# Ledger of designs, part 155: peptides against a protein of PDB entry 2AUS

Target 1, 323 residues: chain A of PDB entry 2AUS
Amino acid sequence: ADIKREVIVKDDKAETNPKWGFPPDKRPIELHIQYGVINLDKPPGPTSHEVVAWIKRILNLEKAGHGGTLDPKVSGVLPVALERATRVVQALLPAGKEYVALMHLHGDVPEDKIRAVMKEFEGEIIQRPPLRSAVKRRLRTRKVYYIEILEIDGRDVLFRVGVEAGTYIRSLIHHIGLALGVGAHMAELRRTRSGPFKEDETLVTLHDLVDYYHFWKEDGIEEYIRKAIQPMEKAVEHLPKIWIKDSAVAAVAHGANLTVPGIVKLNAGIKKGDLVAIMTLKDELVALGKAMMSTQEMIERSKGIAVDVEKVFMPRDWYPKLW

## One batch from the design tools (peptide; made by RFdiffusion4, then SolubleMPNN)

Design b2_p20_3_s4 (from b2_p20_3, 10 letters changed)
Fold by OpenDDE base, seed 2:
Structure b2_p20_3_s4 (fold): chain B 323 residues (1-323), chain A 20 residues (1-20)
Amino acid sequence: as target 1 above (323 residues)
Amino acid sequence: APGPLIREFLARSEELRARW
């Protein structure tokens, strides 16, 4: 998720009109909420769906969606996209995840052996989805990007783990326990990262949201609720981006595909078939779409469909129709 | 008794559970 993507400039003379659009930091509070994502600290106990239902009640919202299910007993980072931003969660589903896990061993194992065996689980692992998963119970490979042991106390092992989307930490711990020869189970699990969302100053509780909404509605203080909600553009930070001309924005906002002449700048390393974010020159999210060309093809070609637009977010009236 | 980081980790989970 922290891969700095190179930015290639195709049109260095392209300017943007300051009167058009609403940059992420310049949205009125009601509009900020309509295009918002909460970095929620999900408590252990409720389902991710129950938590989304409570956020809708607390903030008086019609629609919301979450950036990837946490099991009832799992706490931590749950991105919740609000109202018009609800469908931005599709960008977070394929994103990498980080967890802190407490593993309990069913027998005594020397610390050196624990460290050696856990290091062997970095890389490609074979998993079967649990019975409670909507995913077909086929064996599949998943990446473990890193394992960091934080503390070992007898039979208790606290560790940080970075994983590919849809890796089951409970299954990983079960296989580690088998490899150690004593067996193991997951005692506690917390998600510490979901793509661009992590444990930082933007992480808020359900109680924080109750208090911050009250301060806004009863006391007229919008500062707290404004800080508790991130702009929807945060939910696409990990995606490759294409920045477009002001003259192309209204067409894309009406659901037209992005053509090559509309591109001002783009990230390196886009492949055909990648999910990409189409941005204005003010870093506003216009749409998500499927790349129909590579970065190299988008540079070399003068015409053609660059992006098949799948989901529009920007209102049709933020930029003028120039076609 | 669990090590200090394990204790902190469990205490945070219990705090979040007790508030909900």
Scores: peptide ipSAE 0.562, ipTM 0.935, DockQ to the pose 0.877
Fold by OpenDDE base, seed 1:
Structure b2_p20_3_s4 (fold): chain B 323 residues (1-323), chain A 20 residues (1-20)
Amino acid sequence: as target 1 above (323 residues)
Amino acid sequence: APGPLIREFLARSEELRARW
């Protein structure tokens, strides 16, 4: 569930100039693409890297990146950030994931036992990354947030699973099979959620992208390609946000750290070290950064560095220099 | 025969695979 974070207002009189910036809903199509993220339905077969290369070819793009690798055989939600938005994927890498998995058992097990054992795998699990993972092969804890059994048919178990980033569903299924005493393997896997991206009306195929790009370039119809691309701000919806004064935007867009006087409003529950999104009062993404203060410290303090700016997205010229 | 939700799930995977 998208936990709606409380919004604390520090400056209720702060106004924004409507002539400055480009709100997500007001971007010309070319600018929308430059700051876009596709909620791709990745087919089973290709690598996530091959799919990104295909999107670059289809949409005639110089740069793109994906919001977390899906294995070749895994289908479903692959966020692909475009052009100037490419680096927004760093916000999606640590985000929770949901999958639907088909587990095949290697022996007969009573349904009640399947249900009981699978429920025991909710919570903290110990995993070792597979050989193919770029992650060091050390044992690590991961959270399984929930397991929902959708259907049991003999030895086939269809289930939904919500997990912490970098949980290996194949390893989970292997351990479930061991706990059942018969063994199991992953027959099919689909990712149904990656942070704010889910199976909804924004989910598009590679074929949809081919057709929608053709309609734009050959027929002059931009509506389809516009709807197929989400604004980069979608990729940070799950992050805690800090909204800043118009007078602070240009400095942050030049790579300056956010200081406390620049804050207009912020989410509750920010901790020191959290990844945060710095937003304008028009909900434009300025930058990602590391919180150097808690929400409480950002409220109580009159000065100091609130956010160490790690990644700027906004162009330097969208807001005037007011320093 | 696999249950109806398993069939639908596999059919969706095969449809995406066939289009690629």
Scores: peptide ipSAE 0.564, ipTM 0.935, DockQ to the pose 0.884
Fold by OpenDDE base, seed 4:
Structure b2_p20_3_s4 (fold): chain B 323 residues (1-323), chain A 20 residues (1-20)
Amino acid sequence: as target 1 above (323 residues)
Amino acid sequence: APGPLIREFLARSEELRARW
């Protein structure tokens, strides 16, 4: 959800040195790639792992990872985190997803009944993960945030659906078909959103990446490959953020936990146990960590561990050691 | 024949499949 989180300022006098770090818009192309995420339009056919292996070959990369598996037959938004950014996919796994799905009904149903029944599937649904899922086959509740019917043509129903991470659209369509009394199956599926990544100008194909890499390496034109790769900070836009003092950055980049005195500003509504992004005052991602305090506790307390740092992204040398 | 949005949706899937 594009919920703008409120920002609470603890230290309104905190300044940042413009000579330290590399803001997302000021990275040299090689560094931008090292800390990049591609918003890939995954074609139907290949696995998400095959597509990641292709990107690594195209861009001459040692490592990459994807922001949540798409089935072979499923197309659309697959965030692929590159090199030093590879582990930022941890932020994308729990993120909400949107799909456009084509459902085929196994019998004739009046349009008004289709619309009425599909509306009942907005909200909390009980699902069992499929056998092929890495997730334990336990009954679990999932949220369907919205269903938008795009077109109904006889037995074919095109719809947009916003869902909690790990909601199975194939299972949703099966249950809709049962509720309609005729049965249904998923004919086609496209992912149109994965957290902050959506169908927009940043969406690129594997062919685009081939062409853009050649333009850079053969013609010296970096513009296309630069635009095709998003900064890793894009992959954490949906997380609650904590912004820290310049004096705290190097310590966190060395793997130290964030303490309360290092906090300049933070998002409202952080709970203990939440995944949070630790940011510089230049909106650079330092680390991901687990909140050890609520937002309120981080405001009220003068000391203590605010964030247990789980994964550092920032190099140790971007900010000076000031301790 | 599928409706126009269904047709466009399927065509896009086939274009992406044919390029792979």
Scores: peptide ipSAE 0.559, ipTM 0.933, DockQ to the pose 0.856
Fold by OpenDDE base, seed 3:
Structure b2_p20_3_s4 (fold): chain B 323 residues (1-323), chain A 20 residues (1-20)
Amino acid sequence: as target 1 above (323 residues)
Amino acid sequence: APGPLIREFLARSEELRARW
């Protein structure tokens, strides 16, 4: 998620009208909520769907969705997209994840052997999805980006792990236990990162949301609820971006595909078929779409469909129709 | 007794569980 992408400028003379749109930092509180994402600290116990239902109740919302299921017993970072932003969670599904896990070994193993064997699980691993997963139970490879052992106490091993989306930590721990020869199980699991969302000052509990909503509705204090909700643009920070002309914004907001003439600047390394975020020059999310061209093709071509627009987020009236 | 980081990790999980 932290890969800085180069920005290639196609039109260095393109300007934006400051009167058009609502940049993420300039939204009125009601509009900020309508286009918001909560970095929720999900408690252990409830399902991710129950927690989303509670957030809708607490904040008096019609619609919300989560950025990737946490099992009932798993705590930590659950991005919850609100109202008009609800579908932005699709950008978080392919994003890398980090966890802190407590593994319990079923026998005594020397610490040096634990460290050596766990290091061998960095890289590509073979997994079978669990029975409760909606995913077909076919063997598949997944990347383990890193394993950091935090503490070893006898049979208990606390570790941080960075993984490709859809890596099952329970299955990883089972395989580590087999490799150690004693067996192991997952005692506790916390998600500490989901793409751009991590354990930081933006992480809030369900109780924080109750209190912050009360401060806004009863006391007229917007500050807390405003800080507790991130703009939907946060949920696309890890995606490759294409920035478009003001004259192209309203067409894309009406569901038109992005054509090459509308591009002002774009990230390097976009491939055909990539999920991309279409942005205004004020860093407002217009839409998500599928790249129909590479970065190089979008630079070299004068015409054609650059992005197949799959999901519009921006209201149709934020920018004028200039076609 | 579990190591200090394990204790802190478990205590945080229990605090979140008790509030739900």
Scores: peptide ipSAE 0.552, ipTM 0.932, DockQ to the pose 0.844

Design b2_p20_5_s1 (from b2_p20_5, 12 letters changed)
Fold by OpenDDE base, seed 4:
Structure b2_p20_5_s1 (fold): chain B 323 residues (1-323), chain A 20 residues (1-20)
Amino acid sequence: as target 1 above (323 residues)
Amino acid sequence: SAEAEARARFERLLAEVEAK
């Protein structure tokens, strides 16, 4: 669900050679898997790490990683990046999350008071990470983007919540319960969004993956497994993008920093220090990096390092060396 | 749908948070 970032064009005459690279929609199935991300419906019960291990077994993969831990009891959207795409999870970890939660109140509260108090939890909240979290237990602010009450049935409150990454819904519900004066606990939780990944036609189960892999390997039908795996570029849709010249692609794919002359177009609103996606003119992910300039500086300057390249994804041979 | 509206609110607010 795309933050429509404005696109600023620096070079309106820049063309791309159709013979170079592998656009996200034109990858052979093996290559598509190597650069894939599964929008997994994580079942309740297993850890996110166990589910990643199962996907690796099902799909006969060496490497995979997930786009942000779900607790064992929590179901729903778990992006799982595959093989060469594994490191794209770094783009998903800081991404906003949406949940549907069932909160159980420990006493009777008028519906009007429930609605009023829950609305006060929109915005900046102070959270302490739970004891079981690997995160240092320091008080920190987190943004609650929105709370939408779906249903109130006596003491049971079903709500949708959009939150900053690393917001603990269990702690939010605990604080809401305290503010209501009766206390509350989290009865159920489902994640319905992780950045660009949501509940849609791309959401697949572990059972779907077993069946779809079987249809491919035994029956030669690749269609199902192809649809079940998203291109890694999906995992960076929410990031600010910089599109580069064909002549710059091979250098960046070799780990060179992006310089200003390589930029064709870019999103507005890039700040120094932002995580940015470096893209080809065919919307292929070349690399992730740290912006060393703002959008404005990248427009105004004729030279300098625009992006410090941190993680290369594109193979070195997809584009020729043009230097 | 309430879901589509919630998603649109999330997208707007992500945009506002990144613009700040």
Scores: peptide ipSAE 0.011, ipTM 0.326, DockQ to the pose 0.034
Fold by OpenDDE base, seed 5:
Structure b2_p20_5_s1 (fold): chain B 323 residues (1-323), chain A 20 residues (1-20)
Amino acid sequence: as target 1 above (323 residues)
Amino acid sequence: SAEAEARARFERLLAEVEAK
């Protein structure tokens, strides 16, 4: 999410009408909830699906979805997309994850050997999905981006790990234990990051949500529930972005593909086939789509389909039809 | 901090992977 993507400006004279749309920071509370994502601190015990069902009950919602399953015993960062934002989880499912894990070794190993072997697990690893996974049990590669050992206390190894989506930390720890020659198991696991969502001031509990909803409904205090819900645009911060003219917004909101003339600015490094976020000049999410051109092709070409629009989020009436 | 540097390395590596 903290990836500084270069922004290439194609039209430096493009302006936006401040009367059109609802910028992420200017939504009425009801609309903010309809286009919201909660950075939930999932408690240990419940499934991710049970927690989503509880949030729907607490906040009187019809729809919600989560940005990537946490096992019942696993706590920490679970993004929950609300109502009209529910489909934004498509952007979060493939996003990288960070965990803090406690590995318990089944034998004594010198600290120098622990550190050396764990460093060898940075990079590409081969994993088999666990038996309880809905995913087909085929061998697959996954990237371990980093392993940071936080503490070693005898047989207990506390470490931070950044991983590709769908990396199984339990399986990683099992393989580390095999490489150490003593075996190991995962004692504790907490997810500390899911793409743009991390442990920060936006992290809230189920109890916080109950209290904050009551403060709004009973006391008329919207501040707490407003802060507890992030705008849906937060859930696409890690994606490459294309910013479009006001005149193109309503067409895309109707499900029309984005054409090259509608582009004002875009991130560098977009490839054909990438998932991209189509944004207004006010940083409102219009749609998710598949890039049909590279960044370079979108700059050089005067016409053609730039993005195949797959998921529209913006209502059709936020911007006028200018076609 | 070493943590902040590790996170910055992660974000770069995540970018490189999401860009592949």
Scores: peptide ipSAE 0.012, ipTM 0.333, DockQ to the pose 0.032
Fold by OpenDDE base, seed 3:
Formats: sequence, structure tokens, C-alpha cells
Structure b2_p20_5_s1 (fold): chain B 323 residues (1-323), chain A 20 residues (1-20)
Amino acid sequence: as target 1 above (323 residues)
Amino acid sequence: SAEAEARARFERLLAEVEAK
């Protein structure tokens, strides 16, 4: 999420009509909910699917989806995409994650040795997925971006860890315990980050959502429920972006592939095969797609398919057909 | 207000979608 991406301007004269679309900050409350993502503090106990079902009941929604499963016992950051935004969760699946974990050691180890060994687990590690994972149990590499030891109390080690998507913290702790020579297990786990979603002022509980929905429906106060729901565009902040002309928006919203002439500006460092967000000049999410060109090819070429459009989010009628 | 105009556009778009 913290990767600053350079923005390359291809058309510096491109303007946008203020009467078209619905910018993320200017959606009526009903529309804001339809294109919303909740930064949920998942309680320990329920499954991620049960929590999504409860949110649908609380907010009277037909559809919702989560940005990556948390085990029943695991609490913390669970992005829940609502209604028409439900499919935006695909952008969050490959996103990096942060956790706070409590590791319990099965023997006594000097603190200096704990610190030294845990530091060696920064970088590339080999993992085998757990038996209950839908993923084939093949050995695979994963990146540990950082390990920060917060506290050591005898055999209990509290630490923060930043990891590549699909890193298993339970397996990491098991391997740390083996390297320490005493063995270890995961006592507690909380997710503190999922891509652009973190522990901040946008984090809300199921209880908060009940109260905020009642304040809106019974008291007519929309402020709380509006703040509790992030625009779907938040869920794509970590992706490389391509901004398109107003004249290209309706075509992409109808499921047409993005062609090179439609591009106004784009992030540097897009590679062929990358997941990219197609945006309006008002920072509205039109679609997600697969880059068919690099950034350099999208700049240099006058024609061709830039993005294979996979998932459209924007309604067809927000921008006029200009073809 | 810009919000009232946005609401009126949204309500029209909803009515057009429900009529299909």
C-alpha cells in the first residue's frame, strides 16, 4: 500500500465534465453504501463468512464479500465490500498484510537469541499451506517484509509482522520455534493491516454498525454510517492506476477493453499481466483489468488494447456514450 | 446544492434501471 507510484501524464489538456459521474466524496448515502467497503474489526469467535452475513442483516444488504479470510479465533482488520462493490475484494487478495502475534515458546530461550533468530526470518521463507487451506499443499516461497518484536515475557513473544499475501503466521511461528530449538505455537493473532486498510479512525465494530444504522434509519442522522463506510476506491489505492478520458468511461463501463487513445495519465512501473485500476479523472473506479502493455508501451503506442477489462464497477449511465 | 443535484441524478438513474 505504501508504494509511491509516479504519475505519467499522456494528455495534459484532458478535462472532465463536473456534471458526469459521482466522485467518492459526493455520493448520496444510499449510493455510498452501494459502492462501499467497511474496515471491519472482526471479533474473535465467528468465521469471516458469518460476520459478512451479519453485516448484510444489520445494513439490510443483498450482497457483501470480504477482502481475505480470517480464521474464527483471529480478530482485526477485515475489509467487507458491499453490494455493487462486492467484487472489489479481488484487489485485496494479493495485498500485503500485517499482524500482531503472540508466540508461546515450549522452552526457555535467552532474549538475545530470540531477537537474533527472529531477525533471520525477515526476507524469503519457505512455507507449506495448512491442511484446511483450499490451496494445494505445495512448498512455496513467501516474503516476510519485517518483524518487529514488541515484548518478550519469558516464553511469550509479542511481535508485529508484515507479510506477503497468503503467508501463514502459524507456520512462521512453528519454523521460528524449530530454529530456536525448543518449538513454539501461535497463542494469539490479530490482523492490523490488509493492503490500504489498517487500524485507524475508519476501523469499526459490528456494534458500531448496528448503532450507526439505527441513527440513520430512526433519527435521520447519516453522518455516522457515512463515516463507517469507505468508498470502494479505497480498496484499490494500492494498485497501479490508469486514468481515462470522459469519452472512454462509458465504453469501459459497458465492458469494452481500454484502448491506448483513452489514457490521460497512468502510474509508472505497470508490467504486462499486472492487475490495474481504471479510474476517471475524478478518481472514480470504473473497472479492474489486466494490463496488456507496460507503462512504456502505453505511452509510446498510439493504438492497441492497454487493459483487458475483467470487472466493471461503474454503472453504464454515470457517463454518456460518446461513440 | 451540488449534493441535491447529485441525489436527483441518482434517483433518475435508479428509476431508469428499475424500468428495464
Scores: peptide ipSAE 0.088, ipTM 0.667, DockQ to the pose 0.010
Fold by OpenDDE base, seed 1:
Parts: structure tokens; C-alpha cells; sequence
Structure b2_p20_5_s1 (fold): chain B 323 residues (1-323), chain A 20 residues (1-20)
């Protein structure tokens, strides 16, 4: 379930000028693409980097980046951020993931025992990163949020699993197989969720993108390519948000840190050190940054740096400079 | 840039809608 974060209003009289900025729903198609993210159904076979290179060719783009590597043999949800939105992928890297996995057991095990043992793997697990990972091969903890067994057919176990970012499903299956006493391996893996991106009507193939780009360029029909690309704001839906005054937007867009007087409303439960999205009152992404205060401190204090701005997305000229 | 052109088009459209 998407954690609905409570919204605390600090300034209930703050209004926004409709003439300033470009709300996600009002962007012309060219601007929508410049600030877009594709919910790609990655095919099995290619690397995530090859798929990003293909999207750049299909859509005639200079820049793109993906929201977390899928192995060549793994299919499913790969968020691909476009052009000016390319760096929004940093919000998706730490996001939770869901997979559907097929585990093959190397011996016969009663179904009741399979179900009992797999339930014991919900919670904190110890993993060592595989050799192919850029992550240093040290033991680390990861959270398994849930395991849902979908089907058991003899030695084949189909299951859904929700995990903390950088959990290795292949390693999880290996440990389950050891706990069952027979051994196991990962036969198939599909990613069904990456933070706010899931298997839904927004999921598109590489073939869909070819066709939709053709319909736009040759036939003048923009509707398909518009629906195939999500606004970059979708890529930050899972983050805690801080909404700022129109008078603060240009300063943050120039790379200034967000100060407490600029805050109109914010999510509850922000902690110092959290990654936060700085938004306009029109739900436009201005920047990503590190919270320097808790939600409570941002409410109680009259001054100080609320957010250390790490990455600006909004152009400097969308809102007027008021300093 | 395609961004700057899109902006200029959007600003014109917004001005036309507010003038009605």
C-alpha cells in the first residue's frame, strides 16, 4: 500500500499564481518529454543500459537514465527518466521493489513445510552481494517486507516478494533452499514494482514506444506518446514532500537551500537526513534535497536551513526571481 | 531549445485563456 503521508499546513493563506510554472498536466508534449519518465516493461535478454540506449534512439533523445538495474534475464518494471528528468532516478534507487519469482527446489518438500519456512524469511535477512554487483561484497542486512506464495506445483514455487532496495532475490531463494534442506535456485524473475512504478496501464514495451513515436512524428497524433510518458513528479510520489511559496521557487531553482520561511505545507514524519522532494503549490518538482530538520523542527522554527538542495530539476526562469 | 519553445507557446496560450 502506498503510505499516505499526512500533510501539515503551515500557511493556509498561501496562494499560487496560475501564470507561473508548468503543472504536470499542462505541459506541451515537447516539455512533457523533457521532464518525463517511462514505466518500461524491460524484455528479458538485454541489459538495462542497452534498453536505455534503445529508448534514446527510438525517441531521439540526448540523455536518459534508469531507476535501478535489472539483470539481462530479468523482465518487468524499469523506470527510464528522460532528458531534464534523467537525474530523478536517484529517488528510485532507494525505493522498495516487488518481484514475482519462480523458485525450483532440488528435492521434494511438503507444501506445509514450504509455507512455514518461507514465512520465516519475512523481516530482516543477512545477504552478501554477488560478484557482479558494484557494491562491496560485505555482509549486510536487508528487509523482506512480505512473501506471498502464489502457487506451489511439486518442486516449483511461484511467489510475490516485497523487498528493500538492493535485496538479491537469487540469494534469498538460495537461503530458502538451504533452510528447506534440499537446496533451490531461481528459475525466473520479474520485477512488478519499483517505488511508485508498478504493473498498470502506464507500463509500455519498446515496441509500443516505436509505434507511439511514429504516430506522433508521421501522423501528428501525440496522445499515445503523451500517455506512455509519466511526468517526472511520478518518480517522487513515494518521497516525503515539502511545498513552498511561489516567492521561494526561483531561489531553490537557482540552487539555494530551502529555508523555513519558504515552507507552506509538508508531510509528517520527515527526519533529519531524509531524501525529500521540494514541490510548488502546483505539485511541480523543483528539487531533491536532504532534510536538515525534522517535520516538527520545520513547524516550530522561524528560520534556518530546512533542506540542503542536492539536485535542481526546475528551470530557473519558470518562476520570477523575487530576491 | 524545445523546452524554451514549448514554454513560449504555453505562456501565449495561458495569456489567451485569461483574456477571455
Amino acid sequence: as target 1 above (323 residues)
Amino acid sequence: SAEAEARARFERLLAEVEAK
Scores: peptide ipSAE 0.037, ipTM 0.593, DockQ to the pose 0.011

